Peptides against a protein of PDB entry 3J47. Designs and how they scored, part 1

Every score and structure here is a prediction.

Target 1, 121 residues: chain A of PDB entry 3J47
Amino acid sequence: IRLTNQLKSLKGLQSKLKDVVEYLDKVINKELPINHTILGKLQDVFNLLPNLGTPDDDEIDVENHDRINISNNLQKALTVKTNDELMVIYISNLVRSIIAFDDLIENKIQNKKIQEQRVKD
Target 2, 26 residues: chain B of PDB entry 3J47
Amino acid sequence: NAQYHLLVKQGDGLLTKLQKYGAAVR
Positions, changes and structure headers below are counted from each chain's first letter, unless a header gives other numbers.
Peptide ipSAE is a variant of ipSAE made for these designs: the mean of its two directions, with the distance scale d0 fixed at 1.0 Angstrom where the peptide's residues are scored. Compare it only between designs on the same protein; published cut-offs may not carry over.
A fold fails the geometry check if it doesn't show the stated peptide or something in it is severely misdrawn.

## One batch from the design tools (peptide; made by RFdiffusion4, then SolubleMPNN)

Design b1_p8_1_s1 (from b1_p8_1, 5 letters changed)
Fold by OpenDDE base, seed 5:
Structure b1_p8_1_s1 (fold): chain B 121 residues (1-121), chain C 26 residues (1-26), chain A 8 residues (1-8)
Amino acid sequence: as target 1 above (121 residues)
Amino acid sequence: as target 2 above (26 residues)
Amino acid sequence: SLREELLK
């Protein structure tokens, strides 16, 4: 039961990570706005990661040590992958903020030019 | 790590340019 | 454009 739930959670996480990567690629390509729902799903995955690595307190048998090492390596690999995804989200947000601010600056410059023309007339 | 630092450095460079333009328009 | 200067 526990292993099947971990595999199901891992498959779910892998599917969500794939969806996030595909979304991030679309965001990098400026095809879509950042969807906060994807960020929420990533947070849900992170909140499930501690539960995937916590053995229930009662039987740390030596056979679990290899499973714990695999779980820790997987958790580390998932943490790195999600850190990369969060970084891409962060950079994408920065780029959008930069573009929005550029448009604001251009609008202010245009408004200033229009005001200067109105004062000369 | 190196790609991370490169992307952060590029972001900081863009932010700095943006701040300079924002200050010039004020 | 200001955008082109920001990208330089």
Scores: peptide ipSAE 0.301, ipTM 0.854, DockQ to the pose 0.381; fails the geometry check
Fold by OpenDDE base, seed 1:
Structure b1_p8_1_s1 (fold): chain B 121 residues (1-121), chain C 26 residues (1-26), chain A 8 residues (1-8)
Amino acid sequence: as target 1 above (121 residues)
Amino acid sequence: as target 2 above (26 residues)
Amino acid sequence: SLREELLK
């Protein structure tokens, strides 16, 4: 039950993220008008992501293009790290669910043996 | 990626064995 | 045991 709910929640999040990407692609392609409310909520999500894109205000000079690539690489590296952490959590929950199910089966077998002994006495 | 897929595949194999056993204990 | 059968 818990693992199935987490997997369902993760699939729901993945679907919503896909819908957001598809919406952003349509906005970039000028197929849809920019919705400032959706953009504001996306900005809030990006601002709640640890600040990976504001270099501290202390170096004004040279190469806007390399800074964008470094920021994109750092954001990508953190997205990968977060995905790896979520994977470890998923596997840990899977293992816990397997152990709990094993214990449930063992308890059911023991209860059956106890019931069979009580019928023979 | 490859190690991830291997670990997921091992987990799915174990889950399938556990499901078969849970069905036999019914 | 169940555990031995799952380990096979």
Scores: peptide ipSAE 0.291, ipTM 0.845, DockQ to the pose 0.256
Fold by OpenDDE base, seed 3:
Structure b1_p8_1_s1 (fold): chain B 121 residues (1-121), chain C 26 residues (1-26), chain A 8 residues (1-8)
Amino acid sequence: as target 1 above (121 residues)
Amino acid sequence: as target 2 above (26 residues)
Amino acid sequence: SLREELLK
């Protein structure tokens, strides 16, 4: 139940992210007018994201191109770290499910052996 | 990347063995 | 054991 709900929530989030990307592409291509309410909510999401593009205030003199490269490297590093963390959680949950299934199977085998002995007596 | 794919492949192999064993005990 | 079959 819990794992199925997490997978359903993740699929729902992936679908919503795809819808947001498709909407942004249509706005960039001028196929749809800019909706200020959607832009305000997207700005709130970007403000809640860790500021992937603030180098500490001490390097004001890095050309805008180098700032973009540093921000992209930090964003990539955070994306990789998040993916690795999610992978560790996924594998840990798989291993726990496997152990619980092993114990259930062993209990079923033992119960079957006890029933077969009782039918022979 | 290579370690990730190896770990996923090992996990899929273990899941397949678990499914086969669960079917044999049924 | 089931663990030994899963680890093979």
Scores: peptide ipSAE 0.309, ipTM 0.852, DockQ to the pose 0.295; fails the geometry check
Fold by OpenDDE base, seed 2:
Structure b1_p8_1_s1 (fold): chain B 121 residues (1-121), chain C 26 residues (1-26), chain A 8 residues (1-8)
Amino acid sequence: as target 1 above (121 residues)
Amino acid sequence: as target 2 above (26 residues)
Amino acid sequence: SLREELLK
């Protein structure tokens, strides 16, 4: 149940992000008027994101290209870390399900042995 | 990548053992 | 036990 809900939520977020990108592309191409309310909400979302692109405020002279590469590397590292954490949770739940199934099977074997003893008495 | 595949392979091995055990107890 | 064989 929890993993299915997390996967559903993540798929819903991915769909919404795709719709936002498609909307922004249409605005850039002048196919749609600029909606200031949507832009304001997007700015709020970006302001809540950790600043993935600032090495220390002291190097004003790093070419825009190096800042983009550092930002992409940090974003990639965070994505990998999140994937690894989700994988560990998935496997932990799988192992718990396997243990629960083993206990169910053992209980079934024991119940069968008890029934076979009662038929011999 | 390699650690991911190793962990998936280990999980698949355990699932296969569990399926065999479940079939033997039926 | 079959449990011990699964854990091996």
Scores: peptide ipSAE 0.300, ipTM 0.851, DockQ to the pose 0.329

Design b1_p8_1_s2 (from b1_p8_1, 5 letters changed)
Fold by OpenDDE base, seed 2:
Structure b1_p8_1_s2 (fold): chain B 121 residues (1-121), chain C 26 residues (1-26), chain A 8 residues (1-8)
Amino acid sequence: as target 1 above (121 residues)
Amino acid sequence: as target 2 above (26 residues)
Amino acid sequence: SLRDELLA
């Protein structure tokens, strides 16, 4: 149940992020007017994201291209880490479900043996 | 990638064993 | 046990 809800929530977030990207692409292509309210909310979301590109305060002279690459690398690393954590949770819940089913099988076998003994007596 | 596929394959193997046991107990 | 065979 909890994992299914987390996966559903993550899929919902992914769908919403896709819709946002599609909206931004339409705005960039001038197919839609800029909605300042949507843009403001997107800015708020980006401001709540961990600063994906604080260069350590000591190198002022990294060209804008290298800053974008570093930011993309950190974002990618965080995405990979999050995916790995979710995978571990998924496998852990799968194993728990397997163990619980094994216990049910064992209980059924034991109950069958008890019934067979009672019919033989 | 390779570790992910290995973990998925192990999970599928366990699920298959579980299905076999569930069928044998029915 | 069935558990050991499942985990093996």
Scores: peptide ipSAE 0.343, ipTM 0.859, DockQ to the pose 0.352
Fold by OpenDDE base, seed 3:
Structure b1_p8_1_s2 (fold): chain B 121 residues (1-121), chain C 26 residues (1-26), chain A 8 residues (1-8)
Amino acid sequence: as target 1 above (121 residues)
Amino acid sequence: as target 2 above (26 residues)
Amino acid sequence: SLRDELLA
């Protein structure tokens, strides 16, 4: 139940993120007018994201192009790290579920053996 | 990448063993 | 045990 609800919530989030990307692509292609309310909410989401590579204010002289590449590399590294951590958690939960299922199977086998002995007596 | 693929392959092997065992106990 | 065969 809990894992199924988390997977359903994640699938729902993925669908909503796809809808946002499709909307942004239509706005970039000038197919739709810019909605300032949606843009404001997206800005709030980006402001809540960990600062994806503003280098500390002390390196003012690197050309904007190199800063964007370093920022993109840090964002990519953080995304990969987060994905790896989530995968480790997923595998750990899978292994725990497997162990719990094994214990349930062993208990079922023992109960069946006890019933078969009681029918022979 | 290589460690990740190894870990996934080990997980798939465990899942296959679990499916076989669940079928044998039924 | 099946647990040991799964963990091996």
Scores: peptide ipSAE 0.338, ipTM 0.855, DockQ to the pose 0.403
Fold by OpenDDE base, seed 5:
Structure b1_p8_1_s2 (fold): chain B 121 residues (1-121), chain C 26 residues (1-26), chain A 8 residues (1-8)
Amino acid sequence: as target 1 above (121 residues)
Amino acid sequence: as target 2 above (26 residues)
Amino acid sequence: SLRDELLA
């Protein structure tokens, strides 16, 4: 049962990671705004991953220790990968905020020039 | 790690430029 | 543009 759930979760995570990568590519290309729903779903998967990777306390047979270590290493690698993806999203949001602020500055400069022209006329 | 630090450094550079422009327009 | 100068 546990292997089937891990495989299903891995397929779900792979699909979500693909969606996030596709989303990140669209954000990098400035084609789409950040979908916070995808981020929420990723966070939910990551919050569930420790629970999916921890054996229920009732079946700690010693032979699973190597499989648990491999699962923990994979989980850690996936956590690092997702942290990197979240950072790219954060930087993308920051860049968009910078662009929006730049546009605001340009608008303020234009308004000031219009006012100075009206005072000279 | 190195690519991440480079990306963060580029972001900080943009923020610094933005702050300078914001101060010049104020 | 100011945008290009910010990006340069």
Scores: peptide ipSAE 0.324, ipTM 0.855, DockQ to the pose 0.360; fails the geometry check
Fold by OpenDDE base, seed 1:
Structure b1_p8_1_s2 (fold): chain B 121 residues (1-121), chain C 26 residues (1-26), chain A 8 residues (1-8)
Amino acid sequence: as target 1 above (121 residues)
Amino acid sequence: as target 2 above (26 residues)
Amino acid sequence: SLRDELLA
C-alpha cells in the first residue's frame, strides 16, 4: 500500500510536470496566450525551490551568458541529485516491503504447521 | 544510468520471486 | 528456509 501510493504520487507528479512543460512549450511557440495565473503559481513553485543559483551578489563580472549556463548546469545537477535521492528512497521502501511480505509468508507457514500439529494431537 | 537500470532490474527480479512464492503459499 | 528459497 505505502509503496504503491508513493509510486502513484510520483507518476502523478511526473504527469503534471509533463503537462506544465507542454504548456510552457506552447506558450514559447506562441500557440497559446500567456496565462499570468499559471505563471505566477509556477514562479511560486520556483521560489520555494531552494535558490538554485542566484549567485550571491559578490561582484565578479562574468558575462551574463556564462552565468545563465552555470545556473542551468547547477539546476540540472541538483535535479539529477534529487532524482538519485528519490530513487534510493524508492528502492529502500521496496526492500522494506519485500522483507515485510517475506515475514508475512513465514508467519503464515508457521501458523499452518501449528494447525497441522493440533489436528494430529 | 547502467547502475540505475541494474538496481531496478534486481528489484523487479526479487519482487517477481516474492510474488511467485506468495502465490505458492496461498 | 523461505528466505533461502527466495535467495536461490
Scores: peptide ipSAE 0.321, ipTM 0.849, DockQ to the pose 0.260

Design b1_p8_1_s3 (from b1_p8_1, 4 letters changed)
Fold by OpenDDE base, seed 2:
Structure b1_p8_1_s3 (fold): chain B 121 residues (1-121), chain C 26 residues (1-26), chain A 8 residues (1-8)
Amino acid sequence: as target 1 above (121 residues)
Amino acid sequence: as target 2 above (26 residues)
Amino acid sequence: SLREELLA
């Protein structure tokens, strides 16, 4: 239940993020007028994201292109890390479900043996 | 990637064993 | 046990 809800919430977030990207693409292509309220909310979301692009303050002259690549690499690394963590949680819950089912099967076998003994007596 | 596929394969193996076991106990 | 067979 708890993990299924987390996965459902994550899928819901992914769907919403896709809708936002599709909206931004339509705005960039001038298919839709710029909604300043939506842009303001998106800016707020981006401002709440960890600064994926602070190189340590000490190197002044990385061309804007390399800064974008570093930011993309950090974002990718965080995405991979999050994916790996979610995978471990998923498998842990799968294993717990397997163990619980095994215990249920063992209990069923034991109950059957007890019934067979009672019929022989 | 390889570790992910290995882990998924192990999970599928356990699920298959569990299904066989559940069928044998029915 | 059947548990051991499942875990093997």
Scores: peptide ipSAE 0.313, ipTM 0.853, DockQ to the pose 0.325
Fold by OpenDDE base, seed 1:
Structure b1_p8_1_s3 (fold): chain B 121 residues (1-121), chain C 26 residues (1-26), chain A 8 residues (1-8)
Amino acid sequence: as target 1 above (121 residues)
Amino acid sequence: as target 2 above (26 residues)
Amino acid sequence: SLREELLA
C-alpha cells in the first residue's frame, strides 16, 4: 500500500512534468500564449540550476571527472529542491481547489434549501 | 522524507474528505 | 455543517 501510493505520486509527478514539457513545446511553437507566472517560476528554477553547460566534447581531462561529479551532485540536489518546491506549490493549489469546491457545494446546498422553502410556501 | 510523507498523507486525507463530501451532495 | 466536518 505505501509503496503503491509513492509510485502513484511519482507517476503523477512524471505526468505533470510531461505536461509542463508539452506546454513549453507548445509555447515554443507559438501554439499557446505564454503564462508569464508559470514561465517566471520555471525560469527561477533554471536560474538556480548551475549552467548545464553542454559538455563541449573538447577537453576530457581526467581532472574534470571530479568537477563533473560535483556538478552532477549539485544539479541533483537542486533538482530535488526544485521538486520539493513544486510539490509545495502543487499541494497549495490543490488545497485552494478544495476550498473553492467546498464553497461551490455550500452554494448548491443553500440553493437547494431556498428551492425547498419556496415549494412549501 | 518524513515531512514529505506527512504532507502527502495530509493531502490524501483532504482529497478523501472532499470526495466523500462531493458524493454526499450529489 | 458539512464544511465544519471537512475542517475537522
Scores: peptide ipSAE 0.285, ipTM 0.836, DockQ to the pose 0.346
Fold by OpenDDE base, seed 3:
Structure b1_p8_1_s3 (fold): chain B 121 residues (1-121), chain C 26 residues (1-26), chain A 8 residues (1-8)
Amino acid sequence: as target 1 above (121 residues)
Amino acid sequence: as target 2 above (26 residues)
Amino acid sequence: SLREELLA
């Protein structure tokens, strides 16, 4: 139950993130007008994200290109970490589903044996 | 990467065993 | 057991 709910929540989050990306792509391609309410909520989400590679104000000398590369590296590292966490949850749910299926199969085998004995008597 | 692929491969192996078992008990 | 065959 608990892991199944986590996987369902994670799949729901993945679907919502895909919908957000698809929406942003449509806005970039000028297929949809910019919705200021959606943009404001996205800005709030980005403001809650850990500062993805703004070097502390003390690294004044890194060219803007290197700052973008460092920020991309941190974003990539967070994406990898998230993917690893999602995979662990997926495998954990898979194992739980396997155990539950095993118990169901064993119960079915036992019920078949009981039925065969009743027909033979 | 390598640990990820190993874990996925182990999961796929387990799924295959489960499918074979479910087919044998049917 | 079914569980043992699955874990092997």
Scores: peptide ipSAE 0.324, ipTM 0.857, DockQ to the pose 0.360; fails the geometry check
Fold by OpenDDE base, seed 5:
Structure b1_p8_1_s3 (fold): chain B 121 residues (1-121), chain C 26 residues (1-26), chain A 8 residues (1-8)
Amino acid sequence: as target 1 above (121 residues)
Amino acid sequence: as target 2 above (26 residues)
Amino acid sequence: SLREELLA
């Protein structure tokens, strides 16, 4: 049961990570805006990761120690991967916000120049 | 970690410059 | 321009 749940969660996470990577590529290419639904799904996957690493304290037999270490290393690797993806999303959003604000500033400057010309006429 | 902090710092720097520019154009 | 200074 536990291994099957871990495998299912891992497959789910892998699928979500793939979806995020594909989304990030589209975001980098300016093809799509941020999808809040993808972020929500990533957060859900991230919130499930701690549950994969917490054995019920009552069955820590010595054979589980290697499995716990492997699970913790996998969780850490997945956390790093998720963090990298979130970082790319954050940067992409920041860059988009900067570009949008630059365009807004440019539009404001142009509008101000047009108003100043109209006052001189 | 270091690359993340560097990238966040660069982003914050750009945001600060953008805010200053936006305030100067207002 | 201030825009060019922002991009520099």
Scores: peptide ipSAE 0.284, ipTM 0.849, DockQ to the pose 0.421

Design b1_p8_1_s4 (from b1_p8_1, 5 letters changed)
Fold by OpenDDE base, seed 3:
Structure b1_p8_1_s4 (fold): chain B 121 residues (1-121), chain C 26 residues (1-26), chain A 8 residues (1-8)
Amino acid sequence: as target 1 above (121 residues)
Amino acid sequence: as target 2 above (26 residues)
Amino acid sequence: DLREELLK
């Protein structure tokens, strides 16, 4: 039950993220007007992301293009790291649930054997 | 990318089998 | 084994 609900929630989140990407692509292509409420919520999500470009205040002279590339590389590295961490957590929870299920089946088989012995005596 | 999709597909297959077996053992 | 019964 808990794993099925987590998988359903993750599939629902994946669908919503896809809908957000499709919306952003339509806004970039000028097919839809910018919704300021959606843009504000996306800005809040980006502001809650660790500032992917605090240059330590000592690099005042790198062209704005190189700072954007470094920020994009750090964003990509953090996104990959977060995806890998979520994947490890998912596998760990899957393995724990398989072990707990194996123990439940073994206990059920043992209890059934004990009941079958008690009916033969 | 390909290894990630393969691992997610294997995990989804195992979860589906675990659900079927848990229903059959009830 | 649980794995073989899970494979059926």
Scores: peptide ipSAE 0.320, ipTM 0.867, DockQ to the pose 0.087
Fold by OpenDDE base, seed 1:
Structure b1_p8_1_s4 (fold): chain B 121 residues (1-121), chain C 26 residues (1-26), chain A 8 residues (1-8)
Amino acid sequence: as target 1 above (121 residues)
Amino acid sequence: as target 2 above (26 residues)
Amino acid sequence: DLREELLK
């Protein structure tokens, strides 16, 4: 039950993220007008993500193009790291659910065996 | 990537076995 | 064992 609910929630989140990406692509392609309310909520989500885009260190001057590539590489690396961490948590919860199910079945088998013994006495 | 897919495939195999066992003990 | 029953 818990794992199925987590998987359903994760699939729901994945679908919503896909819908957001598809919406952003349509806005970039000028197929849809920019919705400032959606953009504000996306900005809030990006601001709640650990600061993916300010190197804390003051020093001035060289080329805005390399900074965008470094920021994109750091954001990609952090996205991959977060995905790997979520995967480890998912597997840990899967294993815990399997152990709990094994214990439940073993308890059910033992209870049946005890009932069968009580009917033979 | 390849290790991730292998680990997911092992998890799915274990889940399928668990479902079969849960159906046999019903 | 669960493992022996899963192997049948």
Scores: peptide ipSAE 0.299, ipTM 0.856, DockQ to the pose 0.093
Fold by OpenDDE base, seed 2:
Structure b1_p8_1_s4 (fold): chain B 121 residues (1-121), chain C 26 residues (1-26), chain A 8 residues (1-8)
Amino acid sequence: as target 1 above (121 residues)
Amino acid sequence: as target 2 above (26 residues)
Amino acid sequence: DLREELLK
């Protein structure tokens, strides 16, 4: 139940992010008028994201291309870290489910043995 | 990538063994 | 033990 709800929430978020990208592309292409209320809400979301590309204030001379590469590397590192963490949580939940199932099977075997003894007495 | 697929494959193998065991005890 | 075979 919890994992299925998390997967459903992530799929919903992915769909919503795709709709936002498609909307922004239509605005950039001048197919739709600029909605300042939507842009303001998107700006608020971006301001809540960690700054993926402030090099420490000591290199004002890195061309805009290298700043984009550093930002992409940090974003990639955060994505990999999040994927690895989700993987560990998934495997931990899998192992717990396996243990709980093993205990259930052992309890069924024990209950069957107790019933077979009671039928012989 | 390869380590992730190996870990997923190991998990699927364990689930398959567990399903077979659960079916044999029923 | 069937448990030991699943853990191997």
Scores: peptide ipSAE 0.298, ipTM 0.866, DockQ to the pose 0.314
Fold by OpenDDE base, seed 5:
Structure b1_p8_1_s4 (fold): chain B 121 residues (1-121), chain C 26 residues (1-26), chain A 8 residues (1-8)
Amino acid sequence: as target 1 above (121 residues)
Amino acid sequence: as target 2 above (26 residues)
Amino acid sequence: DLREELLK
């Protein structure tokens, strides 16, 4: 029962992670705005991942040590993959904020030029 | 690593431009 | 456009 739930959660996470990557590619290509709901769900999955890797305190038999190492390596690989995704999201937000600020600066420069022309007429 | 440093360097380059423009509009 | 105007 525990392994089938972990595999189902992992497949669900992998599907959501693929959806986030595809979404990020669309954001990088300027096709869509960032969906904070996908980020919240991803964060919720990450907050649950430590709990999926913690054995309930009562059965550390030696056969679990290899499974714990595999789960820790997989959790570490997933954590790295998500750190990379969160980083791409952060950079995408930064780039969008920079573009929006560049447009605001352009608008201010144009407004100053219009004001200077009106003072010369 | 290399793609990360490239993305960070591009972000820093954009931020530096933005700071220069913000100072010129002030 | 902004790049050319800040270089003048």
Scores: peptide ipSAE 0.279, ipTM 0.857, DockQ to the pose 0.131

Design b1_p8_2_s1
Fold by OpenDDE base, seed 1:
Structure b1_p8_2_s1 (fold): chain B 121 residues (1-121), chain C 26 residues (1-26), chain A 8 residues (1-8)
Amino acid sequence: as target 1 above (121 residues)
Amino acid sequence: as target 2 above (26 residues)
Amino acid sequence: LTLDELLA
C-alpha cells in the first residue's frame, strides 16, 4: 500500500511535469496564449528551487553567451544530481518496505505454527 | 539510464515474489 | 518458503 501510493504519486508528478513542459513548449512556439496564473505558479516553484545561478555580482566581463551555457550546464548537472538522490531515496524506501513486509509474513507464519501446536495439545 | 532500469527491474521482481509469498501465507 | 528461498 505505502509503496504503491509513493509510486503512484511519483508517476502523477512525472505526468504533471511533462504536461508543464509541453505547455511551456507550446507557449514558446506561440501555439498557445500565455497564462499568467500558470506562469506565476511555475515561477513560485522555480523560486523555491535553491537559487542555482545568480552570478555573484563579481564583475567579470565574460561574453553573455558562455555565461548562459555555464549556468544551463550547472542547472542540468544539479537536476541530474537531484534525480539520482531521489532515486536512491526511493529505492531505499522500497527495500525497507520489502524487509518490513517479510518480517510481517514471518511473524504470521510463526503465529500460525503456535496456534496449530496449541490445537494439538 | 541502464543501471536505473536494471535496478527498477530487480525491485519489481522482488515485489512480485513478495506478493506471491504473501498470497501463499494467506 | 523462506525469504532466502524467495530471494534465490
Scores: peptide ipSAE 0.389, ipTM 0.860, DockQ to the pose 0.131
Fold by OpenDDE base, seed 2:
Structure b1_p8_2_s1 (fold): chain B 121 residues (1-121), chain C 26 residues (1-26), chain A 8 residues (1-8)
Amino acid sequence: as target 1 above (121 residues)
Amino acid sequence: as target 2 above (26 residues)
Amino acid sequence: LTLDELLA
């Protein structure tokens, strides 16, 4: 249940992000008028994102290209970390399910042995 | 990517063994 | 079939 809900939430987020990108592309291409209310809400979402690229305050002269690369590296590192955490949660749930199933099987074997003994008595 | 797929494959193998065990105890 | 045989 929990893992399925997380996967559903992630798929929902991915769909919404795709819709946002498609909207922004249409606005850039002048196919749609700029809706300032939507743009304001998008700005609020971006402001809630962790700062993916504060260069340490001491290098004012990193060309815009290097700032984009550093930002992409941090975003990639956060994505990898999140994937690893989700993987650990997946394994933990799998192991828990296996243990619970083994206990169920052992209980069934024991119950069968008890029934067989009662038929012999 | 490769390590993730290996881990998923190992988990699927374990799940398959567990299903066989559950069927043998049925 | 034991748990150990399943895990091996």
Scores: peptide ipSAE 0.382, ipTM 0.862, DockQ to the pose 0.102
Fold by OpenDDE base, seed 5:
Structure b1_p8_2_s1 (fold): chain B 121 residues (1-121), chain C 26 residues (1-26), chain A 8 residues (1-8)
Amino acid sequence: as target 1 above (121 residues)
Amino acid sequence: as target 2 above (26 residues)
Amino acid sequence: LTLDELLA
């Protein structure tokens, strides 16, 4: 029962990570807006991963030191990867905000030119 | 880390240029 | 000023 649930959870996480990557690719390609709620939930999951990967203080038998080091390295690698993904999302939002602001400025310039022409006529 | 800070710095530079442009259009 | 000129 425990191993089956862990495998199911890992498969669920893998599927969700795939969905996040696919979503990120669509965001990078400007096809979809960023969903901050999905991002927040992902961040919460990753903030909980350290707590899920810390062995309860009661099972630190010395024979698991290599497994703990591997788990910590994997967790660190996952955290770095997640931070990189969050960074890409942040930059994508920044670029979208810049484009939207540029369009707003251009619209304002055009409107000003139209008003100046109407005052000269 | 260094590439991240470089990218953030480039973004900040772009935002600053955009702010100056927005102020010049005002 | 185009976006390209702002980016340059």
Scores: peptide ipSAE 0.373, ipTM 0.863, DockQ to the pose 0.080
Fold by OpenDDE base, seed 3:
Structure b1_p8_2_s1 (fold): chain B 121 residues (1-121), chain C 26 residues (1-26), chain A 8 residues (1-8)
Amino acid sequence: as target 1 above (121 residues)
Amino acid sequence: as target 2 above (26 residues)
Amino acid sequence: LTLDELLA
């Protein structure tokens, strides 16, 4: 029950994320007007992401354009790293659940064999 | 990317085998 | 069906 609910929630999140990407692509292609309420909520999500590109306040006069590109590359690299780490954790939990299920099945088979022997005696 | 898709495909294969095994032991 | 047959 709990694992099935987590998988269903993850599939629901994946579908919602796909719908958001398809919406953003249509807005970028000027096929749809920018919805300011959706943009504000996306801005809130990006503001809740750790600021992976505010340099602490120590002095580098590099033109704002190169700083934005380096910051975006660091944010992208850390987002990819975090996604990879979350995937490894997900697969590790899946494998642990599979092992625990196999042990439960083996215990059920053994208990059934013991009960069938007791009915034949 | 390619390693990610391969790992997900292997996980889906294991999940499918587990479902078949759980049905056979019922 | 063993765990090894599941993992193979």
Scores: peptide ipSAE 0.394, ipTM 0.864, DockQ to the pose 0.157

